# Peptides against a protein of PDB entry 3VA4, part 9

Target 1, 107 residues: chain A of PDB entry 3VA4
Amino acid sequence: EPIGQLRLFSGTHGPERDFPLYLGKNVVGRSPDCSVALPFPSISKQHAVIEISAWNKAPILQDCGSLNGTQIVKPPRVLPPGVSHRLRDQELILFADFPCQYHRLDV

## One batch from the design tools (peptide)

Design b1_p13_1_s1 (made by RFdiffusion4, then SolubleMPNN; from b1_p13_1 with K10E E11A)
Fold by OpenDDE base, seed 3:
Structure b1_p13_1_s1 (fold): chain B 107 residues (1-107), chain A 13 residues (1-13)
Amino acid sequence: as target 1 above (107 residues)
Amino acid sequence: SAETEAILAEALA
């Protein structure tokens, strides 16, 4: 069962999409085999990773050296490649210029 | 973009 969710907000690309997040590494990227597949040219094939080690621990987000970056909205910051960021519930994230939101599920 | 900005504003509200 999913432990978290990543929501891609609606935009010019199309409607809102919700991606389940599971224990382990959830890769965000343009490649279709990614856990969070964002099939857009500005997204790197393997853009970032959300690692969930346990249901009661904050997930860790890392940029994988993406071309167009990964940013946290509030407080605003660009994530350096490979640097761990602990996700807060309702965290707003930009993968390139695509706005997303992490949500912790009660399981 | 303007659209992204609007989405973020809504999400932050």
Scores: peptide ipSAE 0.109, ipTM 0.731, DockQ to the pose 0.711
Fold by OpenDDE base, seed 2:
Structure b1_p13_1_s1 (fold): chain B 107 residues (1-107), chain A 13 residues (1-13)
Amino acid sequence: as target 1 above (107 residues)
Amino acid sequence: SAETEAILAEALA
């Protein structure tokens, strides 16, 4: 069972998509092998990673040196590559220009 | 995109 969820909001790319997040590293990227596969040219093959160490700990988001960056929306923050950011429930994230939202699941 | 802007506007409101 997933511990979290990453929602990709609907947009010009298509409808909303929800991706389950599990313990360990959940890679976000264009590669189809990624846990959160975002098959869009502006997304790097391995764009970012959401690491969940435990169900009761905030996930850690890190940009993996992506071309078009990873940003937190509120408060606004561009994430430097490799710098850990603890995700808050309902956090809004931009991978390149794709808006997503992290949701903690109650398990 | 317009949709992205709308989402951001909603989030920041």
Scores: peptide ipSAE 0.113, ipTM 0.739, DockQ to the pose 0.646
Fold by OpenDDE base, seed 1:
Structure b1_p13_1_s1 (fold): chain B 107 residues (1-107), chain A 13 residues (1-13)
Amino acid sequence: as target 1 above (107 residues)
Amino acid sequence: SAETEAILAEALA
């Protein structure tokens, strides 16, 4: 059962896409085998990771040393590689220049 | 992009 969702907003790349998030590591990246596969050239093959533990349903986001970075929108923050950021429900994230939103699922 | 700016503007409004 998915514990969260990551929404990629619609844009020039195409329509909105929703990705389920599960317990453990959910890798965000350009590689097709990523949990959150964003097949765009500006996204690193392994761009970031959203990890959800059994003890804390609030995900931890870490940039994996991506080329074009990971940012939180409000308040604005560029995430240094490997530094944990606890995601809040409805949080807006930029992976490179792709806006996404985390949504907690109440299960 | 304009679309990204619109999304961000809405979030920051």
Scores: peptide ipSAE 0.096, ipTM 0.723, DockQ to the pose 0.538
Fold by OpenDDE base, seed 4:
Structure b1_p13_1_s1 (fold): chain B 107 residues (1-107), chain A 13 residues (1-13)
Amino acid sequence: as target 1 above (107 residues)
Amino acid sequence: SAETEAILAEALA
């Protein structure tokens, strides 16, 4: 069962989509085999990773050296490649220019 | 886009 969720807001690309997040590594990227597959040209094949550990309540987000970057909205921050960022519940994230929101599930 | 701007504006409010 999923223990988190990543919501991709609706936009010019289409309607809103929700992606389940599981224990372990959840890769965000354009490749179809990614856990969070975002099939858009501005998204890198392997763009970022959200890692959820049983011993760490907050997921860890890392940019994987993407072309168009990963950003936190509030407070504004561009994530350097490979640097761990602890996600807060309801945190807003930009993968390239695609706004997403992390939601912690009560499980 | 306008929608993105609205989402960001709400987050920053």
Scores: peptide ipSAE 0.102, ipTM 0.730, DockQ to the pose 0.478

Design b1_p13_1_s2 (made by RFdiffusion4, then SolubleMPNN; from b1_p13_1 with E5Q K10E E11A)
Fold by OpenDDE base, seed 4:
Order: C-alpha cells, then structure tokens, then sequence
Structure b1_p13_1_s2 (fold): chain B 107 residues (1-107), chain A 13 residues (1-13)
C-alpha cells in the first residue's frame, strides 16, 4: 500500500494526477518506467527521486542532475543535484515548471 | 503559466 502521495496540479498539460509513493525509491521522470512518470519534454528521463524508508518518517527528495531543476516553493530553494532534502507534509515542489504537492498518508 | 502562478500564490499566502 502507498505511504505517501505526490499530486501533480492541473495545468496546460492536462488535469490533476495523483501518484502513490511506496517504501524505497520513487523515481520522478519522463521515462515511462518511472514510479512518477511525467511525460513532458521539460522533465528529464530520470529527473528526481523520492526515497521513503522505514526508519525515516520524512521522505528524502533528491534532484538527479535534471536539466531544468527541482525547487522547493516555501521557503524558496533550488535543490543542488544529489543533495538530500527532507520533505514536509503538504510541501510544494516544482519539477521544472510543474507544480506538485507531497502528501503524507496516515498508515 | 497563470495557473502555476495562482497555485504558487495560494501556497505562499
């Protein structure tokens, strides 16, 4: 069962989509085999990774050296490639220019 | 986009 969720807000690309997040590595990217597949040209094939472990309640977000970057909205922060960022519940994230929101599920 | 800006504005409010 999913223990987290990543919501992609609606936009010019289409309607809102929700992606389940599981224990382990959840890859965000344009490649169709990614856990969070964002099939948009501005998203790198392997853009970022959200890792959730049993011993760490907060997921870890890392940019994978993407072309157009990964940013936290509040407070504003550009994530350097490979640097761990602990996600807070309801945190707003930009993958390239696509706004998303992380939601921690109560499980 | 305007929609992205609105989402961000709401989040920052």
Amino acid sequence: as target 1 above (107 residues)
Amino acid sequence: SAETQAILAEALA
Scores: peptide ipSAE 0.117, ipTM 0.755, DockQ to the pose 0.420
Fold by OpenDDE base, seed 3:
Structure b1_p13_1_s2 (fold): chain B 107 residues (1-107), chain A 13 residues (1-13)
Amino acid sequence: as target 1 above (107 residues)
Amino acid sequence: SAETQAILAEALA
């Protein structure tokens, strides 16, 4: 069962979408086989990865060398490629210009 | 974008 969730907020691209996150690596990217598939041209094929090692540990977000970047909203931060960021519950993330929110699920 | 800013403002409130 999913341990977390990544919400893509609604926008010009369409309605809100919720993606389940599981143990292991959850790839965020434009490629359709990504765990979090964001089929938008400004998203890199493999844009970022959210790795969940255990249900009781904060997930790790890493940018994968994306063209348009990955940013944390609060506090503001552009993630250098490959640098680990521990996700907090309710964390707001920009993949390129797409606002998303991570949510830890109670399981 | 302005839309993104609005979403972020609402989400941060």
Scores: peptide ipSAE 0.116, ipTM 0.752, DockQ to the pose 0.826
Fold by OpenDDE base, seed 2:
Structure b1_p13_1_s2 (fold): chain B 107 residues (1-107), chain A 13 residues (1-13)
Amino acid sequence: as target 1 above (107 residues)
Amino acid sequence: SAETQAILAEALA
């Protein structure tokens, strides 16, 4: 069962989508084999990774050297490639220009 | 996009 969720908000691309997050590495990217597949040209094939090491620990978000970047919305922060960012529950993330939200699930 | 900006504006408000 999933430990977390990443929500892609609705937009010009279509309706919102919720992606389950599991223990281990959850890759965010345009490639269809990514855990969080965002099939949009502005998203890199392997854009970022959300790593969950334990159910009771905050996930770690890292940009994978994406072309259009990964940003935390509040407080604003551009994530340098490979630098670990601990995700807070309900954190808002921009992958390129796509707003997403991380949600911790109680399991 | 306009929708992105609206989402961000609401989140930051």
Scores: peptide ipSAE 0.105, ipTM 0.746, DockQ to the pose 0.672
Fold by OpenDDE base, seed 5:
Structure b1_p13_1_s2 (fold): chain B 107 residues (1-107), chain A 13 residues (1-13)
Amino acid sequence: as target 1 above (107 residues)
Amino acid sequence: SAETQAILAEALA
């Protein structure tokens, strides 16, 4: 069962989508085989990765050298490629210009 | 974008 969730907010691209996050690596990218598939041209094929090592540990977000970057919204922070960022529950993330939110599931 | 800003503002409210 999923340990977390990544919500892509609705926009001109379409409606909201919720992606389950599991133990291990959850790749965010434009490629259709990504765990979090964001099929938009401004998203890199392999844009970022959310790694969840255990249910009781904060997930780690890493940008994978994406073209248009990965940012934390509050407080604002651009994530340098390959640098680990521990996700907080309810954290707002921008992949390129696409706003998302991480939610820790209570399971 | 303006749309992104609106979404974020709503989410942060």
Scores: peptide ipSAE 0.108, ipTM 0.749, DockQ to the pose 0.850

Design b1_p13_1_s3 (made by RFdiffusion4, then SolubleMPNN; from b1_p13_1, 4 letters changed)
Fold by OpenDDE base, seed 5:
Structure b1_p13_1_s3 (fold): chain B 107 residues (1-107), chain A 13 residues (1-13)
Amino acid sequence: as target 1 above (107 residues)
Amino acid sequence: SAETQAILAEALS
């Protein structure tokens, strides 16, 4: 069962979408086989990864050297490629300019 | 973008 969720907010691209996050690596990217598939030109094929090691540990977000970057919204922070960022519950993330939100599921 | 900013503002409110 999913341990977390990544929400892509609605926009010109379409309606809101929720992506379940599981133990292990959840790849965010334009490629259709990504766990979090964001089929938009400004998203890199493999843009970032959210790794969840255990249900009781905060997920780790890492940019994979994306073209248009990964940023944390509050407080504002550009994530350097390959640098681990521990996600907080309700964290707002920009993949390129696509706003998303992570939240932990109570399971 | 303006749209992104509006979404974020609403989410943060």
Scores: peptide ipSAE 0.103, ipTM 0.744, DockQ to the pose 0.734
Fold by OpenDDE base, seed 4:
Structure b1_p13_1_s3 (fold): chain B 107 residues (1-107), chain A 13 residues (1-13)
Amino acid sequence: as target 1 above (107 residues)
Amino acid sequence: SAETQAILAEALS
């Protein structure tokens, strides 16, 4: 069962999409085999990773050295590659220029 | 984009 959800807001790319997040590593990237597949040119093949552990259900977000970066919106922060950021419920994230939102599920 | 800006503006309000 999913422990969290990542919402990709609608835009010029198309409609809103929701991606389930599970225990372990959830890779965000352009490659179709990513857990969160964002098939857009500005997204790196392996762009970022959202890791959720059994010991700490709050996800850890890391940029994987992406070309166009990963940012937290509020408060504003550009994530350096490989640096852990603990996601808060309802947190807004930019992968390149694609706005997303993390939602914690009650499980 | 304008849509992205609107989403961000709403979230920051």
Scores: peptide ipSAE 0.107, ipTM 0.749, DockQ to the pose 0.554
Fold by OpenDDE base, seed 3:
Structure b1_p13_1_s3 (fold): chain B 107 residues (1-107), chain A 13 residues (1-13)
Amino acid sequence: as target 1 above (107 residues)
Amino acid sequence: SAETQAILAEALS
């Protein structure tokens, strides 16, 4: 059962999509085998990773050295590659120019 | 983009 969810908001690319997040590493990237597959040219093949170590711990987001970056919206921050960011519930994230939102699920 | 800004504005409201 998923522990969290990453929502990709609708846009010119298409409709909204929700990706389940599980314990362990959830890779965000353009590669089709990523947990969060974002098949867009501005997304790196392996763009970022959301690691969930336990249901009661905040997930850790790390940029994987992506070309177009990973940013937190509030407060505004560009994530340096490999630097851990603890995700808050409802956190707004930009992968390149794609707005997403993390949501903690009640399990 | 303008669309992204609109989405963010809505999400932050």
Scores: peptide ipSAE 0.108, ipTM 0.747, DockQ to the pose 0.823
Fold by OpenDDE base, seed 2:
Structure b1_p13_1_s3 (fold): chain B 107 residues (1-107), chain A 13 residues (1-13)
Amino acid sequence: as target 1 above (107 residues)
Amino acid sequence: SAETQAILAEALS
């Protein structure tokens, strides 16, 4: 069962989408085999990774050297490639210019 | 984009 959720807000690309997050590495990217598949040209094939090591620990987000970057909205922060960022519940994230939100599931 | 900014503003409010 999923431990978390990543929500892609609705926009010109289409309606809102919710992606389940599981223990281990959840790759965010344009490639169709990514756990969080964002099939948009501005998203890198392997854009970022959300790693969940345990159900009771905050996930770690890392940019994978993406072309258009990964940013935290509040407080504002551009994530350098490979630098670990601990996600807070309800954290707002920009993958390129696509706004997303991480949500911890109560399981 | 303007749309992204609007979504973020709404989400942060």
Scores: peptide ipSAE 0.104, ipTM 0.743, DockQ to the pose 0.731

Design b1_p13_1_s4 (made by RFdiffusion4, then SolubleMPNN; from b1_p13_1, 4 letters changed)
Fold by OpenDDE base, seed 5:
Structure b1_p13_1_s4 (fold): chain B 107 residues (1-107), chain A 13 residues (1-13)
Amino acid sequence: as target 1 above (107 residues)
Amino acid sequence: SPETQAILAEALA
């Protein structure tokens, strides 16, 4: 069952979408086979990855060398490609210009 | 974008 969730906020692209996150690598990208499929031109085919190694460990977010970047909102931080960022519960993330929020699920 | 900023402002409030 899912350990976390990534919410894509609503916008001109459409309504809010919630993506379940599981143990292992959850790829964020434009490719339809990504765990978090964001089918938008400004999103790289494989944009970033959220890796959850255990239910009791914070997920790790890495940008995969995306064209338009990955950023943490609060406090503001641009994530260099390949550098691990430990996600906090309720973390707000920008993939390119798309605002998302991670939250841990109670299971 | 302005829309993104508005969403973020609301989410952060």
Scores: peptide ipSAE 0.202, ipTM 0.811, DockQ to the pose 0.851
Fold by OpenDDE base, seed 2:
Structure b1_p13_1_s4 (fold): chain B 107 residues (1-107), chain A 13 residues (1-13)
Amino acid sequence: as target 1 above (107 residues)
Amino acid sequence: SPETQAILAEALA
């Protein structure tokens, strides 16, 4: 069962989408085999990764050397490639120019 | 986009 959720907000690209997050590595990217598949040209094939080591630990977000970057909204921060960022519940993230939100599921 | 800007503005308010 999913431990977390990544929400892609609605926009010109289409309606809101919710992606389940599981234990292990959840890859965010344009490639269709990604756990969080964002099929948009500005998203890298393998853009970022959200790693969940345990149900009671905060996920770790890392940019994978994406072309258009990964940013935290509040407080503002551009994530350098490969640097671990511990996600807080309700964290707002920009993958390129696509706003998303991480949500911890109560399981 | 306008929608993105609205989401970001709300988050930073």
Scores: peptide ipSAE 0.189, ipTM 0.803, DockQ to the pose 0.506
Fold by OpenDDE base, seed 3:
Structure b1_p13_1_s4 (fold): chain B 107 residues (1-107), chain A 13 residues (1-13)
Amino acid sequence: as target 1 above (107 residues)
Amino acid sequence: SPETQAILAEALA
């Protein structure tokens, strides 16, 4: 049972996609093996990771040294590689230029 | 992209 969700908003790349997030590490990246597979050239093969340690804990987002970066929209913040960021429900994230939104699921 | 800008504009409003 997923305990979180990452939504990739629709855009020129195509329609909206929702990715389930589970306990443990959910890798965001261009590689097809990633939990959140974003098959776009501006996304690094392993771009970032969302780690969920418990259902009642805020997930931790870390950039993995991506080429085009990971940013929080509000308040604006560029995430330095490897620095933990606690995700808030409904948080807007830019992976490169791709806007996404984290959603905590009610489980 | 325009879609991105719209999302960002709403978020920052």
Scores: peptide ipSAE 0.204, ipTM 0.813, DockQ to the pose 0.592
Fold by OpenDDE base, seed 1:
Structure b1_p13_1_s4 (fold): chain B 107 residues (1-107), chain A 13 residues (1-13)
Amino acid sequence: as target 1 above (107 residues)
Amino acid sequence: SPETQAILAEALA
């Protein structure tokens, strides 16, 4: 069962979408086979990864060397490629210019 | 986008 959720907020691209996050690597990217598939030109094919381990249900977010970057909103922080960021519940993330929010599921 | 800016503004308020 899913451990977390990534919400893509609604916008000009369309309605809100919720993506389940599971143990292991959840790839965020434009490729349709990504766990979090964001089919938009400004998103890299493999943009970022949200990894959840059995030891720690708090996800680790890493940018994968994306073209247009990954940022944490509050406090503002650009994530250098490959640098681990531990996601907090309700964390607001920008993949390129697409706002998303991580939600930890109570399971 | 306006939607993005609104979300960001709310988060930073």
Scores: peptide ipSAE 0.203, ipTM 0.810, DockQ to the pose 0.498

Design b1_p13_2 (made by RFdiffusion4)
Fold by OpenDDE base, seed 3:
Structure b1_p13_2 (fold): chain B 107 residues (1-107), chain A 13 residues (1-13)
Amino acid sequence: as target 1 above (107 residues)
Amino acid sequence: SAHSALLDEILAS
């Protein structure tokens, strides 16, 4: 069962999509084998990673040296590559220009 | 919609 969810909001690319997040490393990237596959040119093959170590611990988001970056919306923050960011429930994230939202699931 | 609110939030930040 998923512990979290990453929602990709609808846009010019298409409809909204929800990606389940599990314990361990959930890679966000353009590669089709990523846990969160965002098949868009501006997304790096391995763009970022959301690591969930336990159901009761905040997930850690790290940019993997992506070309177009990973940003937190509020408060605004550009994530330097490899620097850990603890995700808050309902956190709004930009992977390149794609707005997403992390949601902690009730497990 | 949630999407519209998100965009507003992004622009405001």
Scores: peptide ipSAE 0.054, ipTM 0.709, DockQ to the pose 0.000
Fold by OpenDDE base, seed 4:
Structure b1_p13_2 (fold): chain B 107 residues (1-107), chain A 13 residues (1-13)
Amino acid sequence: as target 1 above (107 residues)
Amino acid sequence: SAHSALLDEILAS
């Protein structure tokens, strides 16, 4: 059962998409094998990872050394590769130039 | 819309 959700907002790429997030590692990337598959050229094959542990429901976001980066919108910050960022509910994220929002689900 | 609010948030940051 999903315990979180990542929403990709609509844009020039197409309509909005919602991706369920589960316990463990949820890889964000262009590769179709990714849990959060973003099939866009500016997204790295393995761009970032959202990890959710059984001990802590709050996800940890890490950039995986992506070409075009991962950013938090508010407050604005660029995430250095491999550095853990604890996601807050409703947090806005940029993977490259693609705006997304994390939502915690009630489970 | 949520999309519009997001864009406003990005621009305000």
Scores: peptide ipSAE 0.058, ipTM 0.719, DockQ to the pose 0.000
Fold by OpenDDE base, seed 1:
Structure b1_p13_2 (fold): chain B 107 residues (1-107), chain A 13 residues (1-13)
Amino acid sequence: as target 1 above (107 residues)
Amino acid sequence: SAHSALLDEILAS
């Protein structure tokens, strides 16, 4: 059922965690009701959104005007708020300073 | 895991 996966790498916060991504909007944020809930002070309540369409399984990532930003690791790019970034499989992302990786599922 | 590779990639950037 999930179309993709977002992996939060292990760190000082704890062990690795995997979050399923579904069609529609998958909100990344500190709020517990977010699809990708990252309950850390440096993450904004609604930090970013990963939107997946039925027409295009490649997700679109947008920063939601977060305080500490959203960045792509390679090539390095700070995402301006509201600007669409098409995620590639295995893309490495920083939400604030939390490293994550997007993985497309072949379902 | 891929964690070390990720960190290396970040540091290289």
Scores: peptide ipSAE 0.055, ipTM 0.719, DockQ to the pose 0.000
Fold by OpenDDE base, seed 2:
Structure b1_p13_2 (fold): chain B 107 residues (1-107), chain A 13 residues (1-13)
Amino acid sequence: as target 1 above (107 residues)
Amino acid sequence: SAHSALLDEILAS
């Protein structure tokens, strides 16, 4: 069962999409085999990773050396490649220019 | 909407 959710907000690309997040590594990227597949040219094939080590621990977000970057919205922060960022519930994230939100599921 | 609130946060950043 999913432990979290990543929501891609609606935009010029199309409607809102929700992606389940599971225990382990959830790769965000343009490649179709990514857990969070964002099939857009500005997204790197393997853009970032959300790692969930346990259901009761905050996930860790890392940029994977993406071309167009990964940013936290509030407070504003550009994530250097490979540096761990602990996600808070309802964290707002930009993958390139695509706005997303992490949500912890109550299981 | 949640989307509108997100846009406000992005624009305010």
Scores: peptide ipSAE 0.057, ipTM 0.718, DockQ to the pose 0.000

Design b1_p13_2_s1 (made by RFdiffusion4, then SolubleMPNN; from b1_p13_2, 4 letters changed)
Fold by OpenDDE base, seed 5:
Structure b1_p13_2_s1 (fold): chain B 107 residues (1-107), chain A 13 residues (1-13)
Amino acid sequence: as target 1 above (107 residues)
Amino acid sequence: SEVEALLAEILAS
């Protein structure tokens, strides 16, 4: 049962995609093995990670030393590699230049 | 840019 969801907004790459997020580490990256697979050249093979330790705790987002970075949109913030960012519900995130949104699911 | 336009739309909704 997914605890959260990461939405990749539609763009030149194609239509919107929704990725379920589960307890544990949800890796965001270009590699097809990633929980959130974003098969785009500007995305690092292992770009970032969203870790959910419990259903009642905010997920933690960390950039994994990606080439093109991870940013929070509002308020604007570039995430230094390895620094934990606690995701808020409806958080808007840029992985490289790909806009995404996290939202928690009521399970 | 296209990304900026998309973000503006997202943020405005």
Scores: peptide ipSAE 0.099, ipTM 0.707, DockQ to the pose 0.000
Fold by OpenDDE base, seed 1:
Structure b1_p13_2_s1 (fold): chain B 107 residues (1-107), chain A 13 residues (1-13)
Amino acid sequence: as target 1 above (107 residues)
Amino acid sequence: SEVEALLAEILAS
């Protein structure tokens, strides 16, 4: 069962979409086979990864060397490629210019 | 921009 959720806020692309996050690697990218598939030109095929281990429910976010980057909104921070960032519940993230929010599920 | 406006709303809520 899902341990977390990534919400893509509504915008010009369409309505809000929620993606379940599971133990292991949850790839964020334009490729349709990604766990979090964001089929938009500005998103890299494999843009970032949200990894959740059995030892720690708090996810680790890493940019995968994306073209347009991954940023934390508040406090503002551009994530260097491959550098681990521990996600906090309700954290706001920008994948390129797409605003998303991580939500920890109570399971 | 629309993105900036959305972010402003998100951060204000």
Scores: peptide ipSAE 0.090, ipTM 0.701, DockQ to the pose 0.000
Fold by OpenDDE base, seed 2:
Structure b1_p13_2_s1 (fold): chain B 107 residues (1-107), chain A 13 residues (1-13)
Amino acid sequence: as target 1 above (107 residues)
Amino acid sequence: SEVEALLAEILAS
């Protein structure tokens, strides 16, 4: 069962999409085999990774050296490649120009 | 931009 969720907000690309997040590494990227598949040209094939080590621990987000970057919205922060960022519940994230939100699920 | 407008809406809600 999923222990987290990543929401891609609706936009010019289409409607909102919700992606389940599981224990382990959840890769965000354009490649169809990514856990969070964002099939958009500005998203790198393997853009970022959300790693969840335990159900009761905050996930770690890392940019994987993406072309167009990964940013935290509030407070604004560009994530350097490979640097761990501990996600807060309801964290707002930009993968390239795509706004997303992490949500911890109550399980 | 459209992205900025969307972000503003997200942050305001």
Scores: peptide ipSAE 0.095, ipTM 0.705, DockQ to the pose 0.000
Fold by OpenDDE base, seed 4:
Structure b1_p13_2_s1 (fold): chain B 107 residues (1-107), chain A 13 residues (1-13)
Amino acid sequence: as target 1 above (107 residues)
Amino acid sequence: SEVEALLAEILAS
């Protein structure tokens, strides 16, 4: 059962995509075995991780030392590797240059 | 850029 959702907005890469987020670690990366697989050259194989714990439904986002970085859009913020960022509902995120949005599901 | 324009629209919504 998904606890949240990560939406990849449409762009030159193609149409919008929605990825379910579950309890535990949801890895964002270019590798096909990632929970959130973004098969694009500018995305690192293991780019970032969105972790959702059983005791805290609010996801924690961490960049995994990606080449092109992870950023929060509003307010603007570049996430240092390994530093935890608690995601807010409807948070806008940039993985490299790909705009995404986190949505909390009512479960 | 295209991405910047898209983000501007999203932020304005």
Scores: peptide ipSAE 0.092, ipTM 0.706, DockQ to the pose 0.000

